# Ledger of designs, part 33: peptides against a protein of PDB entry 6FBK

Target 1, 90 residues: chain A of PDB entry 6FBK
Amino acid sequence: EDTGVRVELAEEDHGRKSTIALRLWVEDPKKLKGKPKDNGAIEFTFDLEKETPDEVAQEMIESGFFHESDVKIVAKSIRDRVALIQWRRE

## One batch from the design tools (peptide; aimed at target 1 E43 S63)

Design b2_p30_3_s2 (made by RFdiffusion4, then SolubleMPNN; from b2_p30_3, 16 letters changed)
Fold by OpenDDE base, seed 5:
Structure b2_p30_3_s2 (fold): chain B 90 residues (1-90), chain A 30 residues (1-30)
Amino acid sequence: as target 1 above (90 residues)
Amino acid sequence: SEEERRRRERLLERAEENRAKLEAHREKKR
């Protein structure tokens, strides 16, 4: 499903590390309940073993990137991308 | 397209700053 939030690899994944570098940005703000600040893309490391999409999304909310009402859509965007990455690693 | 490229460039201009902001928050919570 198109969440309006895009998540991509910020660097090539060779499947060697438990961490991946991700880049997240809003493609369609209309799909968000809140109005995100125009702060550009967010790059971040995601630890496949220690972190969850929900936790990272919550951190983004707390950092002021998104409205609290959009935590689930942000988390879903991260989760969907991570799933694709994991599937390709197998 | 060129417009998409320009948009991407603008997004990336803030990427490192946003990373630092997020990481600073994570650090405070650790």
Scores: peptide ipSAE 0.572, ipTM 0.863, DockQ to the pose 0.878
OpenDDE base, seeds 1, 2, 3, 4: peptide ipSAE 0.571, 0.571, 0.570, 0.570; ipTM 0.859, 0.864, 0.859, 0.861

Design b2_p30_4 (made by RFdiffusion4)
Pose (drawn by RFdiffusion4):
Structure b2_p30_4 (pose): chain A 83 residues (1-30, 38-90), chain P 30 residues (1-30)
Amino acid sequence: EDTGVRVELAEEDHGRKSTIALRLWVEDPKDNGAIEFTFDLEKETPDEVAQEMIESGFFHESDVKIVAKSIRDRVALIQWRRE
Amino acid sequence: SPPPGMPLIKMERDEEGKLVIVEKSTIPEP
């Protein structure tokens, strides 16, 4: 399927960086803006950041697993491209 | 990438390790 939540890199991926800057926004919901944040790959969880975005007023409380996966896919996509 | 003109929201973690909004701006045009 598709999530409709786009999560992309914010800064050039340099490798061997434990923290990455990401940008999240929505195009299909099936603040209306971009959300920039940092993510620790070895420590922080996509579900943790998703909940914070919940507790910060971006999405609904039960819309957490959806946003958590959208971040997770980007984290996965960055590490696969990191081989 | 997000289209220009959208609000850009920047978030950072505070001393409690929580994500908070630290800045809001607008995405400029290329």

Design b2_p30_4_s1 (made by RFdiffusion4, then SolubleMPNN; from b2_p30_4 with P4A K10R M11L E16K I21V K24R E29Y)
Fold by OpenDDE base, seed 2:
Structure b2_p30_4_s1 (fold): chain B 90 residues (1-90), chain A 30 residues (1-30)
Amino acid sequence: as target 1 above (90 residues)
Amino acid sequence: SPPAGMPLIRLERDEKGKLVVVERSTIPYP
């Protein structure tokens, strides 16, 4: 499913460490229930062993990047990319 | 990668583990 939110690696993944650098941005704002306060791409590190997409998405909302109603959309976008990365590593 | 010209907001975890903005720049044009 196209969430309208893109998440990509911010750097090459060699599959050596448990942390990955990601960039997240809105590609189709119509897919979101709310409107992000910023039109930028968010760069962040995700720990594959310790963090979850839902936790990170919630933190982004608490920081004011997205509307609370879009937590699941943001989380899904992160989850989908993380899953692809993990599948590629195996 | 994100479209060129789009703002880039870099987050890091502070000493308490909270996500904070550490830098704001722009995706460079080719």
Scores: peptide ipSAE 0.765, ipTM 0.952, DockQ to the pose 0.884
OpenDDE base, seeds 1, 3, 4, 5: peptide ipSAE 0.764, 0.764, 0.765, 0.765; ipTM 0.952, 0.952, 0.952, 0.952

Design b2_p30_4_s2 (made by RFdiffusion4, then SolubleMPNN; from b2_p30_4, 10 letters changed)
Fold by OpenDDE base, seed 2:
Structure b2_p30_4_s2 (fold): chain B 90 residues (1-90), chain A 30 residues (1-30)
Amino acid sequence: as target 1 above (90 residues)
Amino acid sequence: GPPAGMRLIRLERDAEGKLVVVEESVIPAP
């Protein structure tokens, strides 16, 4: 599904550590219900063992990066990228 | 990656585990 939100690796993944650096940005604002506060890329570390896409998405909403109604679309974007990364590690 | 010219906001977790902005910059041109 095209969420309108892109999530990519901010670094090369060598599959050695449980944390990965990700960059998240809005590619198609029309896919979101709300309007993001800023049009920028967010760089963050995701712990594959300790964190969940839903929790991280909620934190981003709390920080004001996205509207509360878009938490699921943000979470899905993170989840899909994380799943792909984990698949490639196997 | 993100398009050149886009702002880049780097987050880290503080001592309490909260996501906080630690740096803001701009994606450089290739």
Scores: peptide ipSAE 0.746, ipTM 0.945, DockQ to the pose 0.887
OpenDDE base, seeds 1, 3, 4, 5: peptide ipSAE 0.744, 0.745, 0.745, 0.744; ipTM 0.944, 0.944, 0.945, 0.944

Design b2_p30_4_s3 (made by RFdiffusion4, then SolubleMPNN; from b2_p30_4, 10 letters changed)
Fold by OpenDDE base, seed 3:
Structure b2_p30_4_s3 (fold): chain B 90 residues (1-90), chain A 30 residues (1-30)
Amino acid sequence: as target 1 above (90 residues)
Amino acid sequence: GPPAGMPLYVFERDEKGKLVLVEVSVIPAP
């Protein structure tokens, strides 16, 4: 299902590093339970071996970008993109 | 990518692995 949150690579993935750069932004705010405080894109690194989408999503909540009720939606968006990236690496 | 004009917040990991804001810019127009 479309979460309303988009996550894409912020850099070219050569499939050799465990760390990737991602960009996340809200495409359809109506799909969120709460209203994001900012309407910006977030660029961040994600370590495929050390980090989890849930942890990163929680950090974004704590940073004030999303409402607590949307942590799972944000996490799912990250997870879906990460899964796709990992699939492409195989 | 994200739409032009949207703020861009760049985060990096600190020594404790926490996200910290290091840059703020705007997505440029094509």
Scores: peptide ipSAE 0.746, ipTM 0.943, DockQ to the pose 0.883
OpenDDE base, seeds 1, 2, 4, 5: peptide ipSAE 0.744, 0.745, 0.746, 0.746; ipTM 0.943, 0.943, 0.943, 0.943

Design b2_p30_4_s4 (made by RFdiffusion4, then SolubleMPNN; from b2_p30_4, 8 letters changed)
Fold by OpenDDE base, seed 5:
Structure b2_p30_4_s4 (fold): chain B 90 residues (1-90), chain A 30 residues (1-30)
Amino acid sequence: as target 1 above (90 residues)
Amino acid sequence: GPPAGMRLIKLARDEEGKLVVVEVSTIPYP
C-alpha cells in the first residue's frame, strides 16, 4: 500500500539492538508542515520494544511536523516498515 | 525545475524523552 509516506532504514540493521534509525519521506508535499521549499525527510530512532508507531506519529503531529489528518498515515507507514524489519530479523 | 535538495531533519529524544531537532541538512532527492 502506498500511503504517500515512505519509511526506510537510515542505517544498516544488524539485528542486534532494539533501536533502529528510520528515515521518513513524504511523497505528498502537502503532508509536511512548514514551507513547501522546506519539505524533506525526517530521521529518527525507533525503539522496537518501548515505542509504538501511533505514539511516535502523534508526537510528531504535536511537534508540528505533520497535519492532524495525517497522523494515522504516518503511524501506518512507520508500522509497516517496522513490521518488515522485524520480519527480516527472524 | 525541482528543488536542489530536500531538507533532512534529524530528531532525537531529549532528557525527558521528547523528540527534538538535533540536526538539519540538505540531501538530494531520491
Scores: peptide ipSAE 0.647, ipTM 0.884, DockQ to the pose 0.557
OpenDDE base, seeds 1, 2, 3, 4: peptide ipSAE 0.647, 0.646, 0.643, 0.644; ipTM 0.885, 0.884, 0.884, 0.883

Design b2_p30_5 (made by RFdiffusion4)
Pose (drawn by RFdiffusion4):
Structure b2_p30_5 (pose): chain A 83 residues (1-30, 38-90), chain P 30 residues (1-30)
Amino acid sequence: EDTGVRVELAEEDHGRKSTIALRLWVEDPKDNGAIEFTFDLEKETPDEVAQEMIESGFFHESDVKIVAKSIRDRVALIQWRRE
Amino acid sequence: GRVFIVENGEEVKAVGGTEEQQEEALEEYF
């Protein structure tokens, strides 16, 4: 399927960086803006950041697993492109 | 705490964390 939540890199991916900057926004919901944040690959969880975005007023409380996966896909996409 | 930079059109704000963290994050952003 599709999530409709776009999560992309914020800074050039340099490799061997344990923390990456990301940008998240929504195009299909099936603040209306972009959300930039940092993510620690070896420590932080997509579900943890999703909940913080919940507790910060971006999405609904039960919309956490959906946003967590959208972030997770980008983390996965970055690491697969990192071989 | 965590700070989110939120861009909405030409408006930019920081969400989450302390006020000092938000100011620092906005300075780094600009």

Design b2_p30_5_s1 (made by RFdiffusion4, then SolubleMPNN; from b2_p30_5, 14 letters changed)
Fold by OpenDDE base, seed 5:
Structure b2_p30_5_s1 (fold): chain B 90 residues (1-90), chain A 30 residues (1-30)
Amino acid sequence: as target 1 above (90 residues)
Amino acid sequence: GKVFIVRRGDEVSARGGSEEERAAALAAYL
């Protein structure tokens, strides 16, 4: 499913660390229920062993990046990318 | 809390966490 939210690696992943750097931005705002307050790319670390997409998405909502009604779509975008990265490591 | 770096063109800022955590994050992403 196309969430309209894109997530990519912000740095090359050599598969050595449990943490990765991600970059997230809105590619298609029509896919979101709310209107994002920011028009920039969001960069953050993600701990593959400790963090979950849902928790990180909730933190983004609390930080004011997205409306609470879009927490699940944001979480899905992160989840899908993280899954791909983990599959590549195997 | 978790820190997020925001890039808007040539402008870079940080949000979330403590002031110290944001400063540390900016140092890593700039």
Scores: peptide ipSAE 0.705, ipTM 0.921, DockQ to the pose 0.863
OpenDDE base, seeds 1, 2, 3, 4: peptide ipSAE 0.664, 0.665, 0.703, 0.704; ipTM 0.907, 0.906, 0.921, 0.920

Design b2_p30_5_s2 (made by RFdiffusion4, then SolubleMPNN; from b2_p30_5, 13 letters changed)
Fold by OpenDDE base, seed 5:
Structure b2_p30_5_s2 (fold): chain B 90 residues (1-90), chain A 30 residues (1-30)
Amino acid sequence: as target 1 above (90 residues)
Amino acid sequence: GKVFIVRRGEEISARGGSEEEREAALAAYL
């Protein structure tokens, strides 16, 4: 499913750390209910053992990147990418 | 709180967390 939000590794994953670097940006704003304030890519770390997509998405909302109505779609985008990364590590 | 780095073209900025946390995070992306 295309959420309109893309998430990719910001750096190569060697599978040794529980923390990865991600890059997130809006590819199709029509998929979002709100209008993002920023038009750039957001880069951040994600701890595979301590953080959750929902919590990180919520922090993005609180930081003003997205409207509260889009928290779930943002979280899903992160979750889907993280899942792929986890599967690739196996 | 969590720090987020915003990359817009050649411009790089940080948001979230404390000022010290943002500065530390920026060093990794510049």
Scores: peptide ipSAE 0.709, ipTM 0.922, DockQ to the pose 0.860
OpenDDE base, seeds 1, 2, 3, 4: peptide ipSAE 0.708, 0.708, 0.707, 0.707; ipTM 0.922, 0.922, 0.922, 0.921

Design b2_p30_5_s3 (made by RFdiffusion4, then SolubleMPNN; from b2_p30_5, 13 letters changed)
Fold by OpenDDE base, seed 5:
Structure b2_p30_5_s3 (fold): chain B 90 residues (1-90), chain A 30 residues (1-30)
Amino acid sequence: as target 1 above (90 residues)
Amino acid sequence: GKVFIVTRGEEVSARGGSEAEREAALAAYL
């Protein structure tokens, strides 16, 4: 499923830390139910041991980046990237 | 709370958390 939201590493991952840096931005706004209030990239840390994509997505909603109705699609975008990073570390 | 760094062109800002947390995040980012 193409969420229209892209998530990438904001820095090279050497697999040494439990925290990674991510960058998120909207590639296809038509796939979102609401319109994002920002037209840029969002960078943030993600703790692979303590945080979840759903919790981080909810924090983004609370911070006003996306509409509440899009929390699941944002969470999925983060989850999919985090999964890839975890798999590459193995 | 969680801090987010927002970049648009050359503009960089921070959102979320407390003011002190945003300042710390910006300092670490720059």
Scores: peptide ipSAE 0.721, ipTM 0.930, DockQ to the pose 0.878
OpenDDE base, seeds 1, 2, 3, 4: peptide ipSAE 0.718, 0.720, 0.719, 0.720; ipTM 0.929, 0.930, 0.929, 0.930

Design b2_p30_5_s4 (made by RFdiffusion4, then SolubleMPNN; from b2_p30_5, 13 letters changed)
Fold by OpenDDE base, seed 2:
Structure b2_p30_5_s4 (fold): chain B 90 residues (1-90), chain A 30 residues (1-30)
Amino acid sequence: as target 1 above (90 residues)
Amino acid sequence: GKVFIVRRGDEISARGGSEEERERALAEYL
């Protein structure tokens, strides 16, 4: 699914830590229901053991990055990238 | 709360968490 939201590693993952650094930005705003307030890349850590894409996405919305209607699409973007990273670690 | 760093070109800012947490996070970039 093309979410229009891109998520990548902000730093190289050596598979040694339970936390990873991610960078998220809107590649195609037309895919979002709302209009993001920010026009930059969002960088954050993601704890593979403690955090979930849904929770992080919700925190992004609460921080004002996205509209609440886009929580699932943002969460999916994070989830998809995290899944890829975890699969690569195997 | 979770801190998010916003990067716009060479401009870096932080959002979320406490002010102290944001400042601490920004120290990683500045």
Scores: peptide ipSAE 0.712, ipTM 0.923, DockQ to the pose 0.853
OpenDDE base, seeds 1, 3, 4, 5: peptide ipSAE 0.666, 0.712, 0.711, 0.711; ipTM 0.912, 0.922, 0.922, 0.922

Design b2_p30_6_s1 (made by RFdiffusion4, then SolubleMPNN; its pose is not in this set)
Fold by OpenDDE base, seed 3:
Structure b2_p30_6_s1 (fold): chain B 90 residues (1-90), chain A 30 residues (1-30)
Amino acid sequence: as target 1 above (90 residues)
Amino acid sequence: SLTEETFEEARKKREEKERKEEEERKKKLE
């Protein structure tokens, strides 16, 4: 499913840490609130053991990066990427 | 202008705030 939100690794994943560095951006800039640093991408760490995509997405909304209506697509995009990363680690 | 607070900065600040609030709540219950 095309969510219009893209999430990628911000650094090489060696599969050793429980945390990963992610970069998130949107295809439609109108979906962004404010002006994130780093060329419009949101960079963040994600703890594979402690965090959930829904929680992180909610934090992004609370931080004013997205509209509340977009929380689910943001969460899904993070979830999908995290799942792929975890799959590659196995 | 790319002067907005980063997400990591924002979340760290919230986490610290929430931690402090939780510590204060616990102290009130003692």
Scores: peptide ipSAE 0.455, ipTM 0.801, DockQ to the pose 0.159
OpenDDE base, seeds 1, 2, 4, 5: peptide ipSAE 0.449, 0.450, 0.448, 0.449; ipTM 0.799, 0.800, 0.799, 0.797

Design b2_p30_6_s3 (made by RFdiffusion4, then SolubleMPNN; its pose is not in this set)
Fold by OpenDDE base, seed 1:
Structure b2_p30_6_s3 (fold): chain B 90 residues (1-90), chain A 30 residues (1-30)
Amino acid sequence: as target 1 above (90 residues)
Amino acid sequence: SLTEETFERAREERKKREEEEREEREELEE
């Protein structure tokens, strides 16, 4: 599913840390109902063991980057990328 | 970037509050 939200590694993953650096931005804003206040990429650290995509997505909503109706789209985009990263580590 | 700084700041503040709440709960359970 193309959510219109893109998530990538912000730095090389050596597969040794429980944390990864991610970068998130809207690739296709037409697919989102929200009005991000800033179209800049958001960079953040994600703990693979302690954090969830839903929590991070909710934080982005509360920070005003997305509308609350887009939280699941954002969370899914993070989740899908995280899953791929975890799979590559195995 | 401004976007990153604003998000990271807000996130660190949330993390701090969550940690404080956890510590308070652990102290009450002792």
Scores: peptide ipSAE 0.239, ipTM 0.657, DockQ to the pose 0.097
OpenDDE base, seeds 2, 3, 4, 5: peptide ipSAE 0.234, 0.231, 0.231, 0.234; ipTM 0.651, 0.649, 0.652, 0.659

Design b2_p30_7 (made by RFdiffusion4)
Pose (drawn by RFdiffusion4):
Structure b2_p30_7 (pose): chain A 83 residues (1-30, 38-90), chain P 30 residues (1-30)
Amino acid sequence: EDTGVRVELAEEDHGRKSTIALRLWVEDPKDNGAIEFTFDLEKETPDEVAQEMIESGFFHESDVKIVAKSIRDRVALIQWRRE
Amino acid sequence: EEEEELEEKFEEKREELKEKGKLLSIGEKP
């Protein structure tokens, strides 16, 4: 399927960087803006950041697993491109 | 009144995340 939540890199991926800057926005919901944040790959969880975005007023409380996966896919996509 | 309290809590959480350097910015869609 599809999530409709786009999560992309914010800064050039340099590798061997334990923290990465990401940008998240929504195109299909099935603030209406972009959300930039930092993510620690070895420590922080996509679910943790998703909940913070919940507790910050971006999405509904039960919409957490969906946003957590969207971030998780990007983290996965960055590490696969990191081989 | 409950909605205003919830909005204040969101604003406070956003400021906390900015102080931690966790939330970088909120801007327009690319």

Design b2_p30_7_s1 (made by RFdiffusion4, then SolubleMPNN; from b2_p30_7, 9 letters changed)
Fold by OpenDDE base, seed 4:
Structure b2_p30_7_s1 (fold): chain B 90 residues (1-90), chain A 30 residues (1-30)
Amino acid sequence: as target 1 above (90 residues)
Amino acid sequence: KEEEELKKKHEEHREELKKRGKLLGITEKP
């Protein structure tokens, strides 16, 4: 499903570290209910062992990157990318 | 005002994320 939010690796993943760098940005703002204040790509770390997409999405809400109404969309975008990364590591 | 306080909280949280190495930065969209 196209959430309108893209999440990509910000670095090459050699499958060795539990923490990876991701880049997240809005590709289709029409898919979001809120209007993000920022217009850039958010580069952030994600701990594959300790963190969850929902927790990280909530952190982005608390940071004002997205409206609270879009937390699930953001979480799904992160989850989908993380799942893909995990599958490729196996 | 409420909006200003919210903006302040957002900024404070961003700084916190930067300090702990969680938020690396905001760059131009690919």
Scores: peptide ipSAE 0.709, ipTM 0.932, DockQ to the pose 0.946
OpenDDE base, seeds 1, 2, 3, 5: peptide ipSAE 0.708, 0.708, 0.709, 0.709; ipTM 0.931, 0.931, 0.932, 0.932

Design b2_p30_7_s2 (made by RFdiffusion4, then SolubleMPNN; from b2_p30_7, 10 letters changed)
Fold by OpenDDE base, seed 4:
Structure b2_p30_7_s2 (fold): chain B 90 residues (1-90), chain A 30 residues (1-30)
Amino acid sequence: as target 1 above (90 residues)
Amino acid sequence: EEEEELKKKYKENREKLKKEGKLLGITEKP
């Protein structure tokens, strides 16, 4: 599913750290219910052992990056990328 | 103003995330 939100590694992943740097941005705003106020790529860390996509997505909503109605789509975007990263580490 | 209070909240949360090292920054889209 194309969420309209892209999430990529902001750094090369050597598979050694539990924390990774990610970059998230809106590629297709039509897929979102709300209208993001920021027009850039959000660079953030994600702890593969302690954090969940839902928690991080919620933090982004609470920081005003996305509307609350889009929490699930943002979480899914993060989850999908994290899953790929985890699979590549195996 | 409710809108102003909301923006204030957003700013505070962003600053918190920055201090925690979770929010690295906002950059130009690739």
Scores: peptide ipSAE 0.715, ipTM 0.931, DockQ to the pose 0.931
OpenDDE base, seeds 1, 2, 3, 5: peptide ipSAE 0.715, 0.714, 0.714, 0.714; ipTM 0.931, 0.931, 0.931, 0.931

Design b2_p30_7_s3 (made by RFdiffusion4, then SolubleMPNN; from b2_p30_7, 12 letters changed)
Fold by OpenDDE base, seed 2:
Structure b2_p30_7_s3 (fold): chain B 90 residues (1-90), chain A 30 residues (1-30)
Amino acid sequence: as target 1 above (90 residues)
Amino acid sequence: KEKEERERKFKENREELRKRGKLLAITAKP
């Protein structure tokens, strides 16, 4: 499903580290219920072993990047990218 | 004002995330 939120690797993944850098931005704001405070691309770390997409998404909401109603959309976007990264590491 | 307080809090939160290394950068969209 197209969430309207795009998540990409902010660095090359050599499959060595559990912590990676991701870049997230809104590609289609119409698919979000709220209006993000920032209109840029957010680069952030993600620990593949310790963190979950839901937790990181919630942290972004709590910080104010996104509306609380969009937590699942953000989480799914992160999850989908993380899944691809993990699959490619196999 | 509430809006200003929210904006201040957002900036503060963002800075906290940056300081602990969680937030790396905010850049222009690709």
Scores: peptide ipSAE 0.643, ipTM 0.896, DockQ to the pose 0.808
OpenDDE base, seeds 1, 3, 4, 5: peptide ipSAE 0.617, 0.623, 0.631, 0.625; ipTM 0.883, 0.885, 0.885, 0.886

Design b2_p30_7_s4 (made by RFdiffusion4, then SolubleMPNN; from b2_p30_7, 14 letters changed)
Fold by OpenDDE base, seed 4:
Structure b2_p30_7_s4 (fold): chain B 90 residues (1-90), chain A 30 residues (1-30)
Amino acid sequence: as target 1 above (90 residues)
Amino acid sequence: MEEERRREEHEENRRRLRERGKLLGVGPKP
């Protein structure tokens, strides 16, 4: 379902690297419990083999990008995009 | 004081993420 958070590839994925660049931003702030301090698109790397959406989401919380109450929403958004990328690689 | 400490912690964590190449940047929304 619509989390209000969008995650897209920040680069072209050739399916060769385990690490990809992603871009994440709030599309619908009404879906979030907290109010993000930043109003930009966060560009970050994601290791498809070593990292989890929950861990990366937690790092974003600890960096003050999102409120702790929204960690699961952020994690789900990353998870959904990562799953799509992995499915397209197969 | 608590809010200031939290902001400092956030900034430190962002710095660490940048240093390890995890956080590439924060730009305009597409």
Scores: peptide ipSAE 0.711, ipTM 0.936, DockQ to the pose 0.951
OpenDDE base, seeds 1, 2, 3, 5: peptide ipSAE 0.710, 0.694, 0.692, 0.701; ipTM 0.936, 0.931, 0.931, 0.934

Design b2_p30_8_s3 (made by RFdiffusion4, then SolubleMPNN; its pose is not in this set)
Fold by OpenDDE base, seed 4:
Structure b2_p30_8_s3 (fold): chain B 90 residues (1-90), chain A 30 residues (1-30)
Amino acid sequence: as target 1 above (90 residues)
Amino acid sequence: MEEEEERRRRKRREELRKKFEEEAEEIRKR
């Protein structure tokens, strides 16, 4: 499903650490409430062992990047990317 | 465990804030 939000690796994943750098950008401008400084992309770290996509998405909304109604869409986009990264590590 | 989670949440909020451009700054640049 096209969520209007894209999440990719911001670095090469060598599978050596639990933390990964991710880059999130919004394809649907209606989903973006706030403005990121870096060309519409938000780079953030994600701990594969300790963090959840829902928590990270909620913190982005609380920071003003997204509307509260879009928490689940943002969380899904992060979750789907994280799942792919975990699958490639196995 | 709870204090470590709160500390992680605080750090992320501080990082996200640095990446947030307030609409008021963009209006000033127009």
Scores: peptide ipSAE 0.322, ipTM 0.719, DockQ to the pose 0.118
OpenDDE base, seeds 1, 2, 3, 5: peptide ipSAE 0.298, 0.302, 0.288, 0.291; ipTM 0.700, 0.704, 0.693, 0.699

Design b2_p30_8_s4 (made by RFdiffusion4, then SolubleMPNN; its pose is not in this set)
Fold by OpenDDE base, seed 1:
Structure b2_p30_8_s4 (fold): chain B 90 residues (1-90), chain A 30 residues (1-30)
Amino acid sequence: as target 1 above (90 residues)
Amino acid sequence: MEEEKRKKEEERKRKLREKFLKEAEAIRAR
């Protein structure tokens, strides 16, 4: 599903760390329920053991990057990328 | 009470923005 939000690795994943560097940006803002307050790329670390996509997405909303209506879209985009990374580690 | 709640929310939002900014800088410095 095209969420209009893209999440990519910001570094090579060698599968050795519990943390990964991610980059999130809005590819198509029309796919979002609201206009993002910031359409720039957000770079952040994600701890595969301690963090959840929903919690990190909520933190981004609270930070003012996106509207509350887009929290699930952001969370899904992070989740989908994390799932792909986990699959490649196995 | 409402003003205190508003200030606490603004402080929380500030701390979260600082978290993401710091992480972005750390990634770029690698």
Scores: peptide ipSAE 0.291, ipTM 0.698, DockQ to the pose 0.789
OpenDDE base, seeds 2, 3, 4, 5: peptide ipSAE 0.290, 0.287, 0.284, 0.281; ipTM 0.697, 0.680, 0.691, 0.694

